# Peptides against a protein of PDB entry 7PB4: the designs that were tried, part 97

Target 1, 105 residues: chain A of PDB entry 7PB4
Amino acid sequence: KMLNIKEYKEKLLSTLGEFLEDHFPLPDRSVKKKKKNIQESSVNLITLHEMLEILINRLFDVPHDPYVKISDSFWPPYVELLLRNGIALRHPEDPTRIRLEAFHQ
Target 2, 218 residues: chain B of PDB entry 7PB4
Amino acid sequence: DALQMAVGYFEKGPIKASQNKDKTLEKHLKTVENVAWKNGLASEEIDILLNIALSGKFGNAVNTRILKCMIPATVISEDSVVKAVSWLCVGKCSGSTKVLFYRWLVAMFDFIDRKEQINLLYGFFFASLQDDALCPYVCHLLYLLTKKENVKPFRVRKLLDLQAKMGMQPHLQALLSLYKFFAPALISVSLPVRKKIYFKNSENLWKTALLAVKQRNR

## One batch from the design tools (peptide)

Design b1_p28_1 (made by RFdiffusion4)
Fold by OpenDDE base, seed 4:
Structure b1_p28_1 (fold): chain B 105 residues (1-105), chain C 218 residues (1-218), chain A 28 residues (1-28)
Amino acid sequence: as target 1 above (105 residues)
Amino acid sequence: as target 2 above (218 residues)
Amino acid sequence: SRMEAEVIVLEEISLRLKLAVEEYLDLL
């Protein structure tokens, strides 16, 4: 039983990863570090996969406060994608925080 | 220079102490407009101002005026367009600003330095086809962006559904014809053979400016 | 189990994202 669930989870993750790369690829900010002193925040955007991983982990690791702060690494289209499709929710008092929907509850 | 001061004003926002914020705003906006229409803007200036126009930092009237003067001197950075689309997704701009942006994007398409990252936004552009106001311009943009890899069965279905809903629109037919070219097996429907692809002339707002840009870059 | 719950969450996310691709999104 456990082996089957683990294998199934791995298959879901791989399939989801492939799906995300096909349909929601991250635009490579070719931030050519032109040395101009404006801290164009060299914040590397994370993939939608990585974003989901963070949200899932937070949901299970800190179930009493499952909210993640939206950082500059969170590509705005991905945030809006998750929110608009009911995959994530904004914190009611802090719009800079989002949580994964607790689909298992 | 006056342009740098104007751009800096929009970037940093109004410094608290200006008694006549509106007069200062108008002065800087006119400076940007004048330079943009005469000489075009540098890629860096477009990067800053385009981001501001779509961020919701200013009112719709100001954003519209800024966006209308996003005329390149030479090129537009692809990164500026990606950032702009990111702001559109956040939804802090008006529907009229979105329409204007797509018109701008189509009009300025050839002046964008690269298309690789813009092509990654294909799905987001495609999602905007549902908006009747955007649809003609999005079809034109997608016609410019579409590669074989973008032609998927679900997108074909959506385009056919739109055609069923909206009728045989010239812009939709143009896009469907391109889809049929790349993936004839996905489109069983007979499309009228049109000798000329017809899109709404998005360029009309910038026609004179674009001619001037092309003349300067010859 | 946590793993079973994670599977449920992943399935639902996958489904919703699939639906998001198949339908028009009001993102722009």
Scores: peptide ipSAE 0.585, ipTM 0.639, DockQ to the pose 0.247
Fold by OpenDDE base, seed 1:
Structure b1_p28_1 (fold): chain B 105 residues (1-105), chain C 218 residues (1-218), chain A 28 residues (1-28)
Amino acid sequence: as target 1 above (105 residues)
Amino acid sequence: as target 2 above (218 residues)
Amino acid sequence: SRMEAEVIVLEEISLRLKLAVEEYLDLL
């Protein structure tokens, strides 16, 4: 039974990864073009996959404070996607914090 | 400066105590319109005003007028466009505002400083193809954005299904021709050889202003 | 178990994202 759940979880993660790659492109980490001079604030955007991973981990690791602080690495369209679809919730008192919805409760 | 006062009014919102709220709003709106059409707006002014136009802070008539005067002096920040698309995702803007935004985005495309983050929004724009009102302008935008890595089998299927539903639209044919250029193996269908690509002229609303911007930036 | 709860969460996220893509397509 436990082995089947683990394998199923891995399959879900793989399927979700493929879905995200198809519909939501990865931030091209590769465009570190070496152009020298301008302090291009290279905001290292994280993937939607990485964002979901952070939110899921926080939900289960810190269930009493499941909120994650929105950093500059959180791409605003991804944040709005999660909020609009009820996947994430904004903190009622701190708009800079979001949590994953506790669908298992 | 009159423009700074006008931008500050839109950013902070109307102070409750003013008896003549509508006259004050119209005065500031005319100030923004006059400067934008005459000289263009700075990137910072566009950042503020574009967000206001899409946030739902004001009525649709005001938002439409603000969006129509989002004319750059030099450049538009990519970050302003990303924020604008975020507001579209919230869904507080009217359908007419969405159409106007995509027309604006196509018309102003060359004045956006960078395209890296906008290219990451490809999936969001592609999803908007099914809106009959947006489809012509989204096809034009996607024609400007599409790279080889964006041409996926599922997107080809969606475009062909859309063509089956809507017929052979010139804007859809243009996008499909570009897809066939990048990935000929994914498109077995013979596309009509069109000598000219035809999109709806999104620039018509800003034609005179865009000519002036291009002349100032030479 | 934590793993069972994670599966439920992942299933719901996957469904909602699929629906978001479909609704973004249907609101059109």
Scores: peptide ipSAE 0.595, ipTM 0.628, DockQ to the pose 0.224
Fold by OpenDDE base, seed 2:
Structure b1_p28_1 (fold): chain B 105 residues (1-105), chain C 218 residues (1-218), chain A 28 residues (1-28)
Amino acid sequence: as target 1 above (105 residues)
Amino acid sequence: as target 2 above (218 residues)
Amino acid sequence: SRMEAEVIVLEEISLRLKLAVEEYLDLL
């Protein structure tokens, strides 16, 4: 039973990863470092997969405060995608924090 | 330079202390408009101003005027377009601003330096087809962006469903014809052979400006 | 178990994102 759940989880993660890469790829910010003057916030954007991993881990690691602070690495379209589809929620008092919806409850 | 002062005003935002905020804003906006229509804007100026127009920093009237004068001197950076699409997703801009942006994007498409990153946004653009106000312009954009790899069975189903809902719209037929060209096995429906691809509002708000840009870059 | 709960969450996320793609596509 446990082995089957682990294998199933790995399959779900793999299929989700492929789905995210096909439908929601990051724009290649190959921000070539060359021209100095515009403070190109050289913030490396994370993938939607990495964002979901952070949110899932926070939900289970800190269930009493499952909120993650939105960083500059969070691509705004991904944040809005998760919020609009009820996958994530904003903190009621701090709009800079989001949580994953607790679908297991 | 007057343009640098105007761009800097929009970038930094209005200084709270000025009693003449509206007059100052109007002065800077007119400066940007005059330079944009006369000479076009540098890619860096478009990057700054396009982001401002879509960020919700200013009111809809100001954002609309800024967006209307996003006329390149030479090229538009692909990165500016990617950032702009990011702001569209945040939903701080009006529906009219979104329509204007897609019209602008179609109008300025040939002046965008690269398309690789814009093509990665294909799914986000395809998503906007459901908005009846956006649909004609998004179909035109997708017609310009679509590659064989974008033509998936689920997207075909959705375009056919949209055609069932909205009827045989010329812009939708144009996109479906392109899909059939790339993947004929996915589209069993006989599409009317149209000799001319027709997208609504071929009369671009920027027609005269674009002619001037093309003449300056020859 | 935590793993079972994670599977439920992943299934729901996958479904909602699929539906988002599909609703984006069915609203077409």
Scores: peptide ipSAE 0.565, ipTM 0.695, DockQ to the pose 0.232; fails the geometry check
Fold by OpenDDE base, seed 3:
Structure b1_p28_1 (fold): chain B 105 residues (1-105), chain C 218 residues (1-218), chain A 28 residues (1-28)
Amino acid sequence: as target 1 above (105 residues)
Amino acid sequence: as target 2 above (218 residues)
Amino acid sequence: SRMEAEVIVLEEISLRLKLAVEEYLDLL
């Protein structure tokens, strides 16, 4: 039974990863890196997969404070996607913090 | 040059030492406005200034003035539009700035170099139809973006629900007519055959500038 | 177990994102 749950979890994660890459890719920053010198803080945007991983881990690792601070690496359309679909919730007092919805409760 | 100094001022922010912050701001804003209306702005200048206008770094009056002078010399980078949409989601700009942005986006649509990434944002634009102030301009944008693949049952339902709430608005009818063209089986409702699709003239703010841009790029 | 709870969360996220994409793919 436990082996089956682990394998099923791994299959869900892989299927979700593929689904996120297919349907919610980061916008191609295909603008060639020619001019080096503008310290555009190339804030490395994280994937939606990485964002969900952070939120899931926080939900289970710190269940009494499951909120994650929105960093500049969080692509705003992804944050909005999660909020609009009820996957995440904004902190009631701090709009810079979001949590995953506790669907297991 | 004066334009580079002005753009650099908006990018870096006011240097603490200028006693007359408002006069310096106004000087640089006028420089950007003058160049934009006379010659248009380079894609790189639009990229920087559009981001600034939507980031909430400056007050609404300044942001509005910057956005009104986002006139291309040649093209607008699609990446600038994608970044702009990301700022709209952050919600640091006013409702009036959002309306102005969608008006700008419709007016400048033909000057955007590519549409592939903008088409990927179709769902985000469609979600903005629920905002009554944005709805006319978003319908116009969606009318420009909509492909057959974008026409799906749930979007049809949402548009019909919006029409039921807002009435038979010309902009909603225009979009629904396009949806019916791509997917006639999804729209059982008889839409009035309007010979002319009338969107609110979003281009009115930039009409003269757009004519000048088109003339320079011929 | 934690792993069972994680599976429930992942299933619900996957469902909601699929619905969002069906809404989005129904939008695309």
Scores: peptide ipSAE 0.583, ipTM 0.677, DockQ to the pose 0.243; fails the geometry check

Design b1_p28_1_s1 (made by RFdiffusion4, then SolubleMPNN; from b1_p28_1, 12 letters changed)
Fold by OpenDDE base, seed 1:
Structure b1_p28_1_s1 (fold): chain B 105 residues (1-105), chain C 218 residues (1-218), chain A 28 residues (1-28)
Amino acid sequence: as target 1 above (105 residues)
Amino acid sequence: as target 2 above (218 residues)
Amino acid sequence: EKLEKEKIILEEIYRRLLLAVGKLLDLL
């Protein structure tokens, strides 16, 4: 029973990863040049996949405080995507913290 | 129950089992087929089995047979269809399975409980028009789904370009006529007023089974 | 239990993202 759930989860993760690569790729470093926003050339952006992994892991590792601090590695449009589609929630008192929505409750 | 055991096998059974070598798989598949064609399947059973057929858990032959017996007893959950489309987006099934899925989706359209989320997937279906094998069935699906809000200038251009490539296909003409009905200003081309049945609905694999389902639910 | 919860979460995330892309495709 557990093996099949694990295998299905791995397949679902792989499938989601492929979907995210196709529809939510990382912004090309070239796009950083046109908007004068001084996002310092030094910050490596994480993928939407990595962002979701961080949120999921935090939910399981620290269930009493499942919030993740938004770092400069979080591309703001992807944060807004998660919030607008009810995948993540902003902390009520700290707008720099987000959590995964509790879909399993 | 034999059906519950069969569904449980497909849900929890071995990944990539070969149909030709697995007598147990064949037994369970026949059980599902027999119940589905005789009585239809519950929405929960369709949810499980449709997901299995499109996720690529089994080989193409097994997936095809599962998909052919996705006959509802009453309704199909919209969520099951959305999950199915999620697998199609990343190519986890064969081209033949995709064709069969669109044929199934058209055939079962009236048995789907809700259409709100399916309507949000309009753009994914529209993108599949470029596949020559899918195009007739996708046109039929889009004909069922299209609202005024879906008729956009870029989609009109894509349909006209497709017509230029493949000629005046009846299924494409049907969709273009519907687009012209919703947005006459976007389609300057005179479409022939075909009073004729645009879609060969008579050749539905599930026609007899679905008539029986409708009779049992009256 | 954890694996089942993770499965449910991933399925729901994927569903919501799929629908989000669908909405975006309609705005083109």
Scores: peptide ipSAE 0.645, ipTM 0.883, DockQ to the pose 0.246
Fold by OpenDDE base, seed 2:
Structure b1_p28_1_s1 (fold): chain B 105 residues (1-105), chain C 218 residues (1-218), chain A 28 residues (1-28)
Amino acid sequence: as target 1 above (105 residues)
Amino acid sequence: as target 2 above (218 residues)
Amino acid sequence: EKLEKEKIILEEIYRRLLLAVGKLLDLL
């Protein structure tokens, strides 16, 4: 039983990964907005897949405080995507923290 | 129940390393086929089996047979269809299975409980028009789904381009006629007023079975 | 079971993202 669930989970993760790569790629760095002073903050953006992994892991690892702090590596449009579609929730008192929605309840 | 054991086999895989794996698979497949064609399947059974057929868990022959027996007893859950489309997006099934799925989706359209989420998938279905094997069935599905809000200039252009490549196909003409009805300003081309039903609804694999389902649910 | 919960979560995430992409494709 456990093996089949594990295999299915792995297949689902792989499938979701492929879907995310196709439809939610990282923004191409080529939008050189000509505005001079925005320091090329060499901030390595994480993928939407990596964001979801962080959120899922936090939900299971720290269930009493399942919130993740939004870092500069979180591309804002993807954060908003998760929030608008009810995949994530913003902390009521701290807008810099988000959690995964508890779909298993 | 024999059906529950069969569905459980497909969902959970073989419990024992039986030497006769193929005979066991065939037995369970025949059980599902027999119940589906006689009585139809419950929404939960369709959810499980449809997901299995499209996820690529089994070979194409098995997946095709499972998909052919996805006959509802009452309704099909919209969630099952959305889940099915999720597998199609990443190409986990064969081209023949995709064709069969769209044929099934058109045939079963009235048995799907809700259409709200399926309507949100309009863009995915529209993208599948580029596949020549899918195009006739996708046009039929889009004809059933299309609302005024879906009729956009870029979609009109794509349909006209497809018509230029493939010729004036009846299924494309049907969809274009509907688009012209909703947005006449976007389609300047005179479409031939074909009075004949563009979609031969009469030739689906499940016609007789679905008539029997409708009679039992009256 | 943790694995079953993770499966349910992933299925729901995928469903919601699929629908989100569908909405975006309709806005083009």
Scores: peptide ipSAE 0.643, ipTM 0.883, DockQ to the pose 0.245
Fold by OpenDDE base, seed 4:
Structure b1_p28_1_s1 (fold): chain B 105 residues (1-105), chain C 218 residues (1-218), chain A 28 residues (1-28)
Amino acid sequence: as target 1 above (105 residues)
Amino acid sequence: as target 2 above (218 residues)
Amino acid sequence: EKLEKEKIILEEIYRRLLLAVGKLLDLL
């Protein structure tokens, strides 16, 4: 019984991963280096897949505080995508924190 | 009951390491087929089995047989269809299974409880028009789904380009005629007024079974 | 229990993202 659920979960994760790669790729870093000396902190953006993984893991690892701090690695359009589609919730008092929606309740 | 055991087998796999996996599979498949064709399946059973058929858990032959017996007793959940499309998007099933799914979706369209989420998937179905094997069935599905809001200039262009490539196919003409009805300004081409029923609704695999379902639900 | 919850969560996330992409495809 557990094996089949695990296998199905792995297949679902793989399927979701492929879907995310196809429809939610990382923005191309090809923003031309215009010479302005702004220390463009080479913030490595995370994938939507990685963002979801962080949110899911936080929900299970710290269920009493399931919120994740939005870092500079979180691409704002993907944060907004999750919020607008009810996949994530913003913390009511701290706009820099988001949680996964509790779909299992 | 025998049906619950069969559905449970497909969902959870074999309870016992049966030496005769193929015979057990065939037994459970026949159980599902027999109940589905006689009485139809509950929405929950369709949810489970449709997901199995499209997820690639079993071989193409098994998936095809499961999909052929996705006959509702009453209704099909929209969520089951959305879940099915999620598997189609990533190509976890064969081309023949995709064709069969669209045929099924068209045949079962009236038995789906809601259409709101399915309508949101319009763009995915429209993208599948480029597949020559799917095109006739996708045109029929889109003919059933299309609202005025779906008729956009880029889709009109794509349909006209497809017509230029494939010729004046009856299924494509049906869809274009509907598009012209909703947005006459977007389609300058004179479509032949074919009085003939564009979609021979008469020839689906489930016609007799669905007539029986409709009679039982009256 | 954890695995079942994770399955439900992943299914719902995928459903919502699929619908989101569907909406985006309609805007093209």
Scores: peptide ipSAE 0.645, ipTM 0.883, DockQ to the pose 0.245
Fold by OpenDDE base, seed 5:
Structure b1_p28_1_s1 (fold): chain B 105 residues (1-105), chain C 218 residues (1-218), chain A 28 residues (1-28)
Amino acid sequence: as target 1 above (105 residues)
Amino acid sequence: as target 2 above (218 residues)
Amino acid sequence: EKLEKEKIILEEIYRRLLLAVGKLLDLL
């Protein structure tokens, strides 16, 4: 029983990963060529996949405080995507923290 | 129940490696086929089996047979259809399975409980118009889904370009006529008023089975 | 129990993201 659920989960993760790569790529760093002074903020943006992994892991690791702090590595349009589609929730008192929605309740 | 055991086998059974010689697989597949064609399947059974058929858990032959017996007893859940489309987007099934799925979706359209989420997938279906094998069935699906808000200038252009490449196909002409009805200013071309049934609705694989389902639910 | 919960979560995330992309494709 557990093995089959694990295999299905792995396949679902792989499929979701491919979907995210196709439809939610990271913004190309290459477009920064023209405008001089915008500090190449060397901030390595994480993928939407990595964002979701962080949120899922936090939900299971710390269920009483499942909130993740938004870092500069979180691309703002992807944060907004998660919030607008009810995948994530903003902390009521701290707008810099988000949690995964509890879909299993 | 024999059906519950069969569904449970497909849900919890082994992945692709053991499938080619499994007498047990054939037994369970025949059980599902017999019940589906005789009585239809419950929405929960369709949810499980449709997901299995499109996720690539089994080989193409098995997936095709499962998909062919996705006949509802009453309704199909919209959520099951959305899950099915999620597998199609990543290409986990064969081209023949994709064609069969669109044929199935058109045939089962009236048995789907809700259309709100399916309508949100309009853009994915529209992108599949470029596949020559899918195009007739996708046009039919889009004809059923299209609302005024879906008729955009870029989509009109794409349909006209497709018509220029493929010629005046009946299914494409049907969709263009609907687009012209919703947005006459976007389509300057005179479309012939075809009194002819654009879609051979009469020739789906499930016609007789679905008539029987409608009679049992009266 | 954890694996089943993770499965449900991933399925729902994927559904919501699929619908989100569908909405975006309609706005083009």
Scores: peptide ipSAE 0.644, ipTM 0.883, DockQ to the pose 0.246

